Peptides against a protein of PDB entry 9IZ0. Designs and how they scored, part 270

Target 1, 345 residues: chain A of PDB entry 9IZ0
Amino acid sequence: ITCLGSNGHTYKQLVKGGNDDLRQDAVMEQVFEQVNGFLRSYRKTSQRNLSMRTYKVIPLALKTGVIEWVQDTIPLGEYLDSAHKVYHPKEWSLSTCRKLIAEKQMEDLETRLKVYDLVCRHYRPVFRHFFLESYADPVQWFTTQTNYARSTAVASVLGHVLGLGDRHGQNILIDKTSGEVIHIDLGIAFEQGKKLPVPECVPFRLTRDVVDGMGITGVEGVFRRCMEFTLETLRREEDSLLSVLEVLRYDPLFSWLISPLRRMKKQKMQLENFNQPESGNITTDASRDPKIQRNNVSGESEAERAILKVRQKLSSTLSVEASVGELIRIAQDPSYLALMFCGWS

## One batch from the design tools (peptide; made by RFdiffusion4, then SolubleMPNN)

Design b2_p25_4_s3 (from b2_p25_4, 16 letters changed)
Fold by OpenDDE base, seed 4:
Structure b2_p25_4_s3 (fold): chain B 345 residues (1-345), chain A 25 residues (1-25)
Amino acid sequence: as target 1 above (345 residues)
Amino acid sequence: EKEKEEKEKLLKELEELLERIESKP
């Protein structure tokens, strides 16, 4: 839809309807705005204009709302698929890579690592070309690549701390004007991505293409330093952040758990992307197995466990540098990326 | 004290935002 603002400007709005938990997206965007407050108050992050890029979500009902259509954006995965065809036309298609990873999904780690390495050799990074193509002016190129590395660093720390899941290339938008990343579809938080049929094993998305966009310094430049400053800010503001999350503990509309419907929808999307024929007999008639102990772990106990995990991730037991170093290592570890749905790009 | 007041202000702003999100028809 197109909305006329009170300022006389027309804004394009995306109306999402049907089973999307836009309330969870809206709540997570509010948590990001609070974190952006902390980043603006702390000198080391404020001097770098560090922020989580937000978008306006107006929930109209539990499953319906208006999302601000961010103009001049492209999904990372859409750019990468297009650019890979241009720059590497002799390499494997994204569908071929997905198929090979899927065919070996049930195999041991050693076999999955061999398939991941094979896919990586036939699907090379291209995301550096986004900045080279889009910005002819060297100052704009450098500024935009710097903004990308900064925004990716903030999103990586915050995504780890909040346990944001489902960070595939269609849920990460690139702003073509600023180079900033915009994370969308925030309905998998607090490590609920580990409950997906393909469990998420990385703290955030730091695939080869995500790193290729950082330019020649990769993770060792602006990215690492901005992760460190962001984590330092979040550790300083731990009590403030935990208090924001404690308000959500008592929100009856906020779900600390992935909904069975969302889990099934993501499972179906994963299966469709694997071109596995629906063996029509996984009618998991969710009605008839009484031995799913619904651990009636009250929504309160799940919220408490989520908040305790956030506190644990903010622990000062390790230095900021050591903590960031370990996060970067894990996020790039082939032993985790080989287990992912799309860990190669 | 100031940190507690800023925290109470932040909580209040968040509650007002949640109320605004809930109260938008």
Scores: peptide ipSAE 0.000, ipTM 0.222, DockQ to the pose 0.015
Fold by OpenDDE base, seed 2:
Structure b2_p25_4_s3 (fold): chain B 345 residues (1-345), chain A 25 residues (1-25)
Amino acid sequence: as target 1 above (345 residues)
Amino acid sequence: EKEKEEKEKLLKELEELLERIESKP
């Protein structure tokens, strides 16, 4: 829908129904707005204009709401599939790569690593071309690539700390104006991604294409420094962040656990995405909500465990540099990426 | 190859310049 604002501007709004827990997204966006307040309060982060890109979510019902249309965006996965066809037309298709990884999903780690390496050699990174093709002006090119590295760094630290899951290429948008990343579908948090049929074993998405977008310095430039400044800010604001999360403990609509329905839906989508090319919006109308009485006692214990894990991730036992170094190492480790759904791109 | 290395060097110098500008009080 298009809304006319009181300021005379027209805003596009996306109405979502049926299948997305927009309340979970709205709550996570509120957490990001608080974190953006912390990032603006510290010199090292405010000077760099570090922020998690947010979007407005208005939940109208349990499964219905209005999302602000993020104008001039493209899903990372959509860009990458198109760019690989243009820049590497002799390489393997995304469907071929997915098929080979899927066929070996139940094999040992050594076999999975060999298949992952083989896929990586036949599906080379291309994401640097996004900046080169979109921005002919050298200042705009450098600025947008810098904004990408910065926004990815903030999202990586915050995504690790909050245990954001389901960070596939369709849930990460690129702003074509700024180069910044926008994370969507925030319904998997507090390490519930480890409970998916393909468990998430990396702290955040730092695949070869995500790194290729950072330019020639890769992770050792703006990205690493901005991760360090972001983590330093979150460690200073630990009590403030934990206080925000404690408010969510008492939100009866907030879910500290992945719902069985979401788990089944993601399982089905993962199985279908192994066999079908990415054809758009299959609204499967799975209309049976079993009223599982959430035992309140189980919810409080899960919230407490989630908050404890956030506190543990903010621990000052290691330096900021050592902690960021280890996170970057783990996020790029082939032994973890070979286990992921799409760890090669 | 040489032009790539020159671009790589220039980008590193630009990142270091940006960091020095942003680190100023």
Scores: peptide ipSAE 0.087, ipTM 0.702, DockQ to the pose 0.013
Fold by OpenDDE base, seed 1:
Structure b2_p25_4_s3 (fold): chain B 345 residues (1-345), chain A 25 residues (1-25)
Amino acid sequence: as target 1 above (345 residues)
Amino acid sequence: EKEKEEKEKLLKELEELLERIESKP
């Protein structure tokens, strides 16, 4: 829908309805705004204009709301699919790569690593071309690539700390003006991605194309340093961040657990992206909604466990540099990426 | 190819410069 603001500007808005938990998105966006406050207050992050890009979410009801449509954006996965066809027209299609990974999803790690390596050799990174083709001016090119590396670093730290899941190329937007990343569909948080049919095993998305967008330095330089400064800020503001999360513990509408329905919907979407539409009437007999008695005691115990995990991720047991180094290592490890739904791009 | 290599070299020099500016107290 298009709304006219009181300022005379027209705003494009997406009305989302159905089973999409826009309250989880709205809550996570509120957490990001608080974190952006900490990043603005700390010299090392403020000097670099470090922020998590946010979007306005107005929940109208438990299952309906208005999302501000971010103008001049493209999904990372849409750009990568298009660019890969242009720059590597002789390589495998994204559908071929997906099919091969899916066909081997139940095999041992050694077999999955061999398939991942094979897919990587036949589907090369292209995301550097986004910056090279979109920005003719050297200052704009440098600025946008730097903004990309910076925003990806902030999103990577926050994504790890808050345990954001479902970070695929359709849930990561690129701002065509600034080069910054915008994360959407935030309803899988606090490590609930590990409960998906294909468990998430990386702390954040740092695939070959995500790295290719950083240019020649890759993860070394701007990205690593901005991760370090972001983590240093979050460790400094640990009590403030935990206090924000404790407010959510008392929100009876916040779900610390992935709903069985959302899990089934993600499972179905994963399966439908692999199956051409064979007209198999999967009669999802929706009649057996187990009345999961949301025992308030179970929700409180899950909130406490989630907050404890956030505290553990902010622990000063390791240096900032050592912690970031380990996160970057794990996020790029082929043994983890080979287990992902789309770890190659 | 050459223009890409020059842009990539320039990026590295600018990143190293930015890092030196931002590391100054």
Scores: peptide ipSAE 0.020, ipTM 0.541, DockQ to the pose 0.013; fails the geometry check
Fold by OpenDDE base, seed 3:
Structure b2_p25_4_s3 (fold): chain B 345 residues (1-345), chain A 25 residues (1-25)
Amino acid sequence: as target 1 above (345 residues)
Amino acid sequence: EKEKEEKEKLLKELEELLERIESKP
């Protein structure tokens, strides 16, 4: 729909009707607005204009809402599939890579690492070409690539700290104007993605293509420094951030548990990404999985666990540099990337 | 390729310049 604002400007909005609860997404966007307040208050982050890119989510009912239409964006995964066909037309298709990873998903880690390496050799990174193609002016090219590295750094720290899951190439938009990343579909937070059939093993998405977009410095340039400044700011504002999350603990509209419908949808998407035929044993009877009944973990107990886990991630036990160094190492570790449905790009 | 290497070198020099500007009070 197009709405006329009180300021005389027209705003395009996506009305999402369906079974997806947008309240989770709306709450996470509010948390990012508070974090953006902290990033603006500290010199090291404000001088770099560090922010999490947000989009407006207005929940209208339990399963309906209005999402801001993010103009001039492309999904990272859509760009990468198209660019790979242009730059590497003799390499394997994305479907071939997915099939090989899926066929070996039940094998040992050593076999999965060999398959991951084989896929990586036949599907090379291309994301640097986004900046080279889109920005002919050297200043625009540099500015947009810097904005990409900065926004990816902020999103990576927040993704780790808040336990944002499901950060795949379709849930990451690239702003074609600024080069910034926009994370969408925030319905998996506080490490709930680790409870999926294919568990999320990385703290954030730092695949070969995500790194290729950072240019020659890769993770050792603007990206690492901006992660450090972001984490330093979040550690200083730990009590403020935890106070925001404690308000959400008592919000009856916020679910600390993944909804059964959202869980089934994400399970289906994981199976589709592996081209697995629906084994007819996904009984659509969400009412009868006796394993769902056994974890009467109260939403309160999950909220407490989530807040304690955020506090643990903000711990000053390690330096900012050591903590960021370990996060970058884990996010790029082939032993974790080989376990993902799409860890090669 | 050569233009890419020149751009990537320029990026590194500019990142180091930005960090020096941003680190100043």
Scores: peptide ipSAE 0.036, ipTM 0.650, DockQ to the pose 0.013

Design b2_p25_4_s4 (from b2_p25_4, 17 letters changed)
Fold by OpenDDE base, seed 4:
Structure b2_p25_4_s4 (fold): chain B 345 residues (1-345), chain A 25 residues (1-25)
Amino acid sequence: as target 1 above (345 residues)
Amino acid sequence: EEEEKRKKELLELSKKLLERLDSLP
């Protein structure tokens, strides 16, 4: 829809119908706004303008709402598919890479690592070109690449701490004006990504193309330092952040668990994206509600476990530098990336 | 060798530029 603002400007808005996700997106955006308050109050993060980019989500009903359409954005995955065809026209197609990874999904780690390495050799990073082609002025180029590294660092720390899932290239937008990342479709949080058909094994998305966008320094520049300052801020504001999450414990409409319907929908979308023929034995016989034994883990017990897991991730047992170093290591580890549905770009 | 030396020099230059940008008030 297009809405006329009180300022006389027309704003494009996305109306999503039929997905339970908009309330969870709205809650996560509110958590990000509070965290942005903490980042603005702390000198080390405020001096760098560190923030999670947010967008307005207005839930109208359980399954319907209005999302602010972020203008002048592109999905990371859309840019990468287009740019790879331009800069590496002799390399494998994205569909070929997806097929090879999918064919080995049920194989051992050694076999999956061999296929991941093969895909990586035939699908090289290109995301550096986004900044080079979009910004002719050297100062704008450097500023936007820095904004990208900063925003990716904040999103990586928050994504880890809050256990954000489903961080594929279509759920990460790039702002064409600022170079900042905008995370969308926030309905998979609190480590529920581990319950997806392809489990998420990394704390955040730090694939080869995500790193290529940081320029020559990769992760060892602005990105690492901004992760450290962000984590230092969140550790200082632990009680404030946990108090915000405790309010959600009492929201009867907030789901701490991924719904079976959402899991099935994400399964179908993953299979479609891999061009896997529906193995005909997914009889969507809607009559067999799989008695997933709802172990009646009360919604309160799942909320308590989620909050405890956030507290554990904010633990000062390790230094900020050691904690960030380990997160960066795990997020780039081929043994985890080879298990992902798209770990190569 | 020369390409690897040039990569190291560009890496050091980029680090210095980033340190300057992070030190700006």
Scores: peptide ipSAE 0.011, ipTM 0.342, DockQ to the pose 0.013
Fold by OpenDDE base, seed 1:
Structure b2_p25_4_s4 (fold): chain B 345 residues (1-345), chain A 25 residues (1-25)
Amino acid sequence: as target 1 above (345 residues)
Amino acid sequence: EEEEKRKKELLELSKKLLERLDSLP
């Protein structure tokens, strides 16, 4: 929809309806605004303008709401698919890569690693070209690439700490003006991504194309240092962050668990992205929901476990540098990336 | 003391934010 503001400006807005809980997105955006307050208050993060990019979510009912349309953005996955066709027209298509990974989904880790390596050799990183194409001025190029590395670092730390899932290339927008990342569809949090049909094994998305966008230094320099400063800020503000999350424990409408319906919807979207339209009426008779014993783990016990995991991720048992080093290692480990739905790009 | 005051202020702010989310139609 397009709304006319009281200031005479027109604003594009996305009306989202259905089984998607926009309240979870709105709550996560509020948590990000509080974290942005902490990042602004701490000298090391404030001097670098470190922030999680946010967007306005207005819930209009339990299942409907208005999302701010982020102008001048492109989904990372849309840019990458287009750029790979331009820069590497002789390499494998994204559909070929997806098919080969899916065909080996039930195989052992060794077989999955071999297929992942094969896909990686036939689908090379291109995300560096976003900055080279979009910014002819060297100062703009350097500024936007720096903003990308900074925003990716903040989103990576915060995404790990809050256990954000479903971080595929369509849920990560790139701001074409600033180079910053914007994370959308926040309804998989507190490590519920590990409960998906394809479990998420990485702390955040740090694929080869995500790294290629950082330029010649890759994860070293701006990205690593901004992760360290962000984690240092979150550790300093642990009690403040936990107090924000503790309020969500008392929200009877906040779901600490991925709903079976949302899990099934994500499973269908994963399968539909693999099926070419063969006209097979798979009438999946939705009537045989196996009685997954709702172990009535009280919503309170799940909230307590989620808050405890956030506290554990903010622990000072390891240095900031050691913690960030381990997160970067795990996020780039082929043994984890080979298990992902799209770990090669 | 200042840290406990800040925790209380954040808790109250977060409650007001949740109440505002609950009051959305």
Scores: peptide ipSAE 0.012, ipTM 0.377, DockQ to the pose 0.015
Fold by OpenDDE base, seed 5:
Structure b2_p25_4_s4 (fold): chain B 345 residues (1-345), chain A 25 residues (1-25)
Amino acid sequence: as target 1 above (345 residues)
Amino acid sequence: EEEEKRKKELLELSKKLLERLDSLP
């Protein structure tokens, strides 16, 4: 829909209907706004304007809501598919790569690594071209690439700490003006991504294309240092962040678990993305609402476990540098990326 | 005290968001 604001500006809004609990997205956006407060208060993060880019989620009912459409954005996956066809027209299609990885999904790690390496050789990174195409001025190019590396660093730390899942290229928007990343569809948090049909094994998305967008230094320099400063800020504000999450423990509307329906829908989308590229409007007929009694007792135990894992991720047992170094290593490890739905781009 | 105050502010923010949602035509 298009709404005229009281300020005379026209806003595009996505009305989302169906079994997706937009309240979870709205709550995660509130957590990000609190974290943005911590990032503004701490000198090392404030001096770099480090923030998680947020979007407004307005959950109108249990199964309906309005999402603010972020103008001047493109999904990372849409850009990468388009750019790959332009810059590497002789390489494999994204559909070919997906098929080869899927055909080996049930095989051993060694076989999956061989197929991942093969796919990587036939699907090279292109995301550096986003900055080169979009910004003719060298200062704008450098500024936007720096903003990308900074925003990706913040999102990577927050994504790890909060256990954000479903971080595929369609759930990561790039702001064409600032170069910043915007994470959307926050309905998979607190490591519930490990319960997906293809389990998420990486702490955040740090694929070859995500790294290629950082320029010549890759993960070194801006990205690593901004991850370190972000993690240092979150460790300092641990009690504040845990207090925010404890409020969510007592929110009867917050879902600490992926809904069986959302899991099935993601399963179906993963399976359908193996067979055809068609943007079929999946009108899921809403008629069979199984009254899944939310056993309240299971929700509290999962909330407590989630908060405990956040505390463990904020532990000062390792230095900030060592912790960030290990996160970057794991996020780029072929042994994990080869297990992912789309670990090559 | 400050932690309870922050918990209360977040609960009020969540309530205000919910009330704004229930009040949208």
Scores: peptide ipSAE 0.011, ipTM 0.386, DockQ to the pose 0.016
Fold by OpenDDE base, seed 2:
Structure b2_p25_4_s4 (fold): chain B 345 residues (1-345), chain A 25 residues (1-25)
Amino acid sequence: as target 1 above (345 residues)
Amino acid sequence: EEEEKRKKELLELSKKLLERLDSLP
């Protein structure tokens, strides 16, 4: 839909219909706007214009809503698949890599690590080319690569703290104008990604292509320092952040647990993406609404557990530098990435 | 040769810009 704003500007809006719980997206976007307030108030983050990129979500019903279309964006996964074919035409296809990882999914860690290493040798990172292609001016190239590293750092800290799941390459958009990342489909939060058929074992997405986009310093310099400043801000504003999350405890519409329907949808999409190479928009009309009686007592206890986990992640027991160092280490650890659905790119 | 030269120039420029970014308060 295209809407004419009161300012005379036309805004494209995406109408999503179906089993996408846009309320979780809308709530997480509200949390990000509050966090962006904290980032603007703190000198170290404000001076760097650190923010989580947000988009407007207007839920119209349980299964329908309007999302602001973020103009001039592409999914990270779409760019990477295209760019890999251009820059590494003699390497393995994404489908070949997926197949080899899937064939070993039930094997031991040692076997999975060997296959992951093999896939990594035959599917090299290409995301640096996004910046080199898109920005002919060296100042604009450096600025956009810096914006990418900054926005990825903020998203990585927030993604860890809030336990954001389902961070695959189609749920991460790249802004072609700024180089910033935009996280979409926020319906898996508070570590519910660990309950997926392929459990999420990393704190955030820091795959080889995500790192390759940061340029020659990789995770060092801009990314690491911006993670540190973001975590320092969130630790300072712990009580404010927890107060925002406590409001969600009393929202009867908020789901602290992954819905069984969403779990089944993700399971089916994972199984289908192992068997078919083309990203066809399979609108599977899962029309059966099971009236799951939400036991109210279970919701409050899961909210309390989620808030406790957020508090634990904001603990000052380790320095900011030590905490960020450990998060970066875990997010890049082959022993975790080899267990993921697409840990090689 | 020209592509490798451009890559080297971009790497030196990125290094100078990183040093400048690290010098910003």
Scores: peptide ipSAE 0.015, ipTM 0.434, DockQ to the pose 0.013

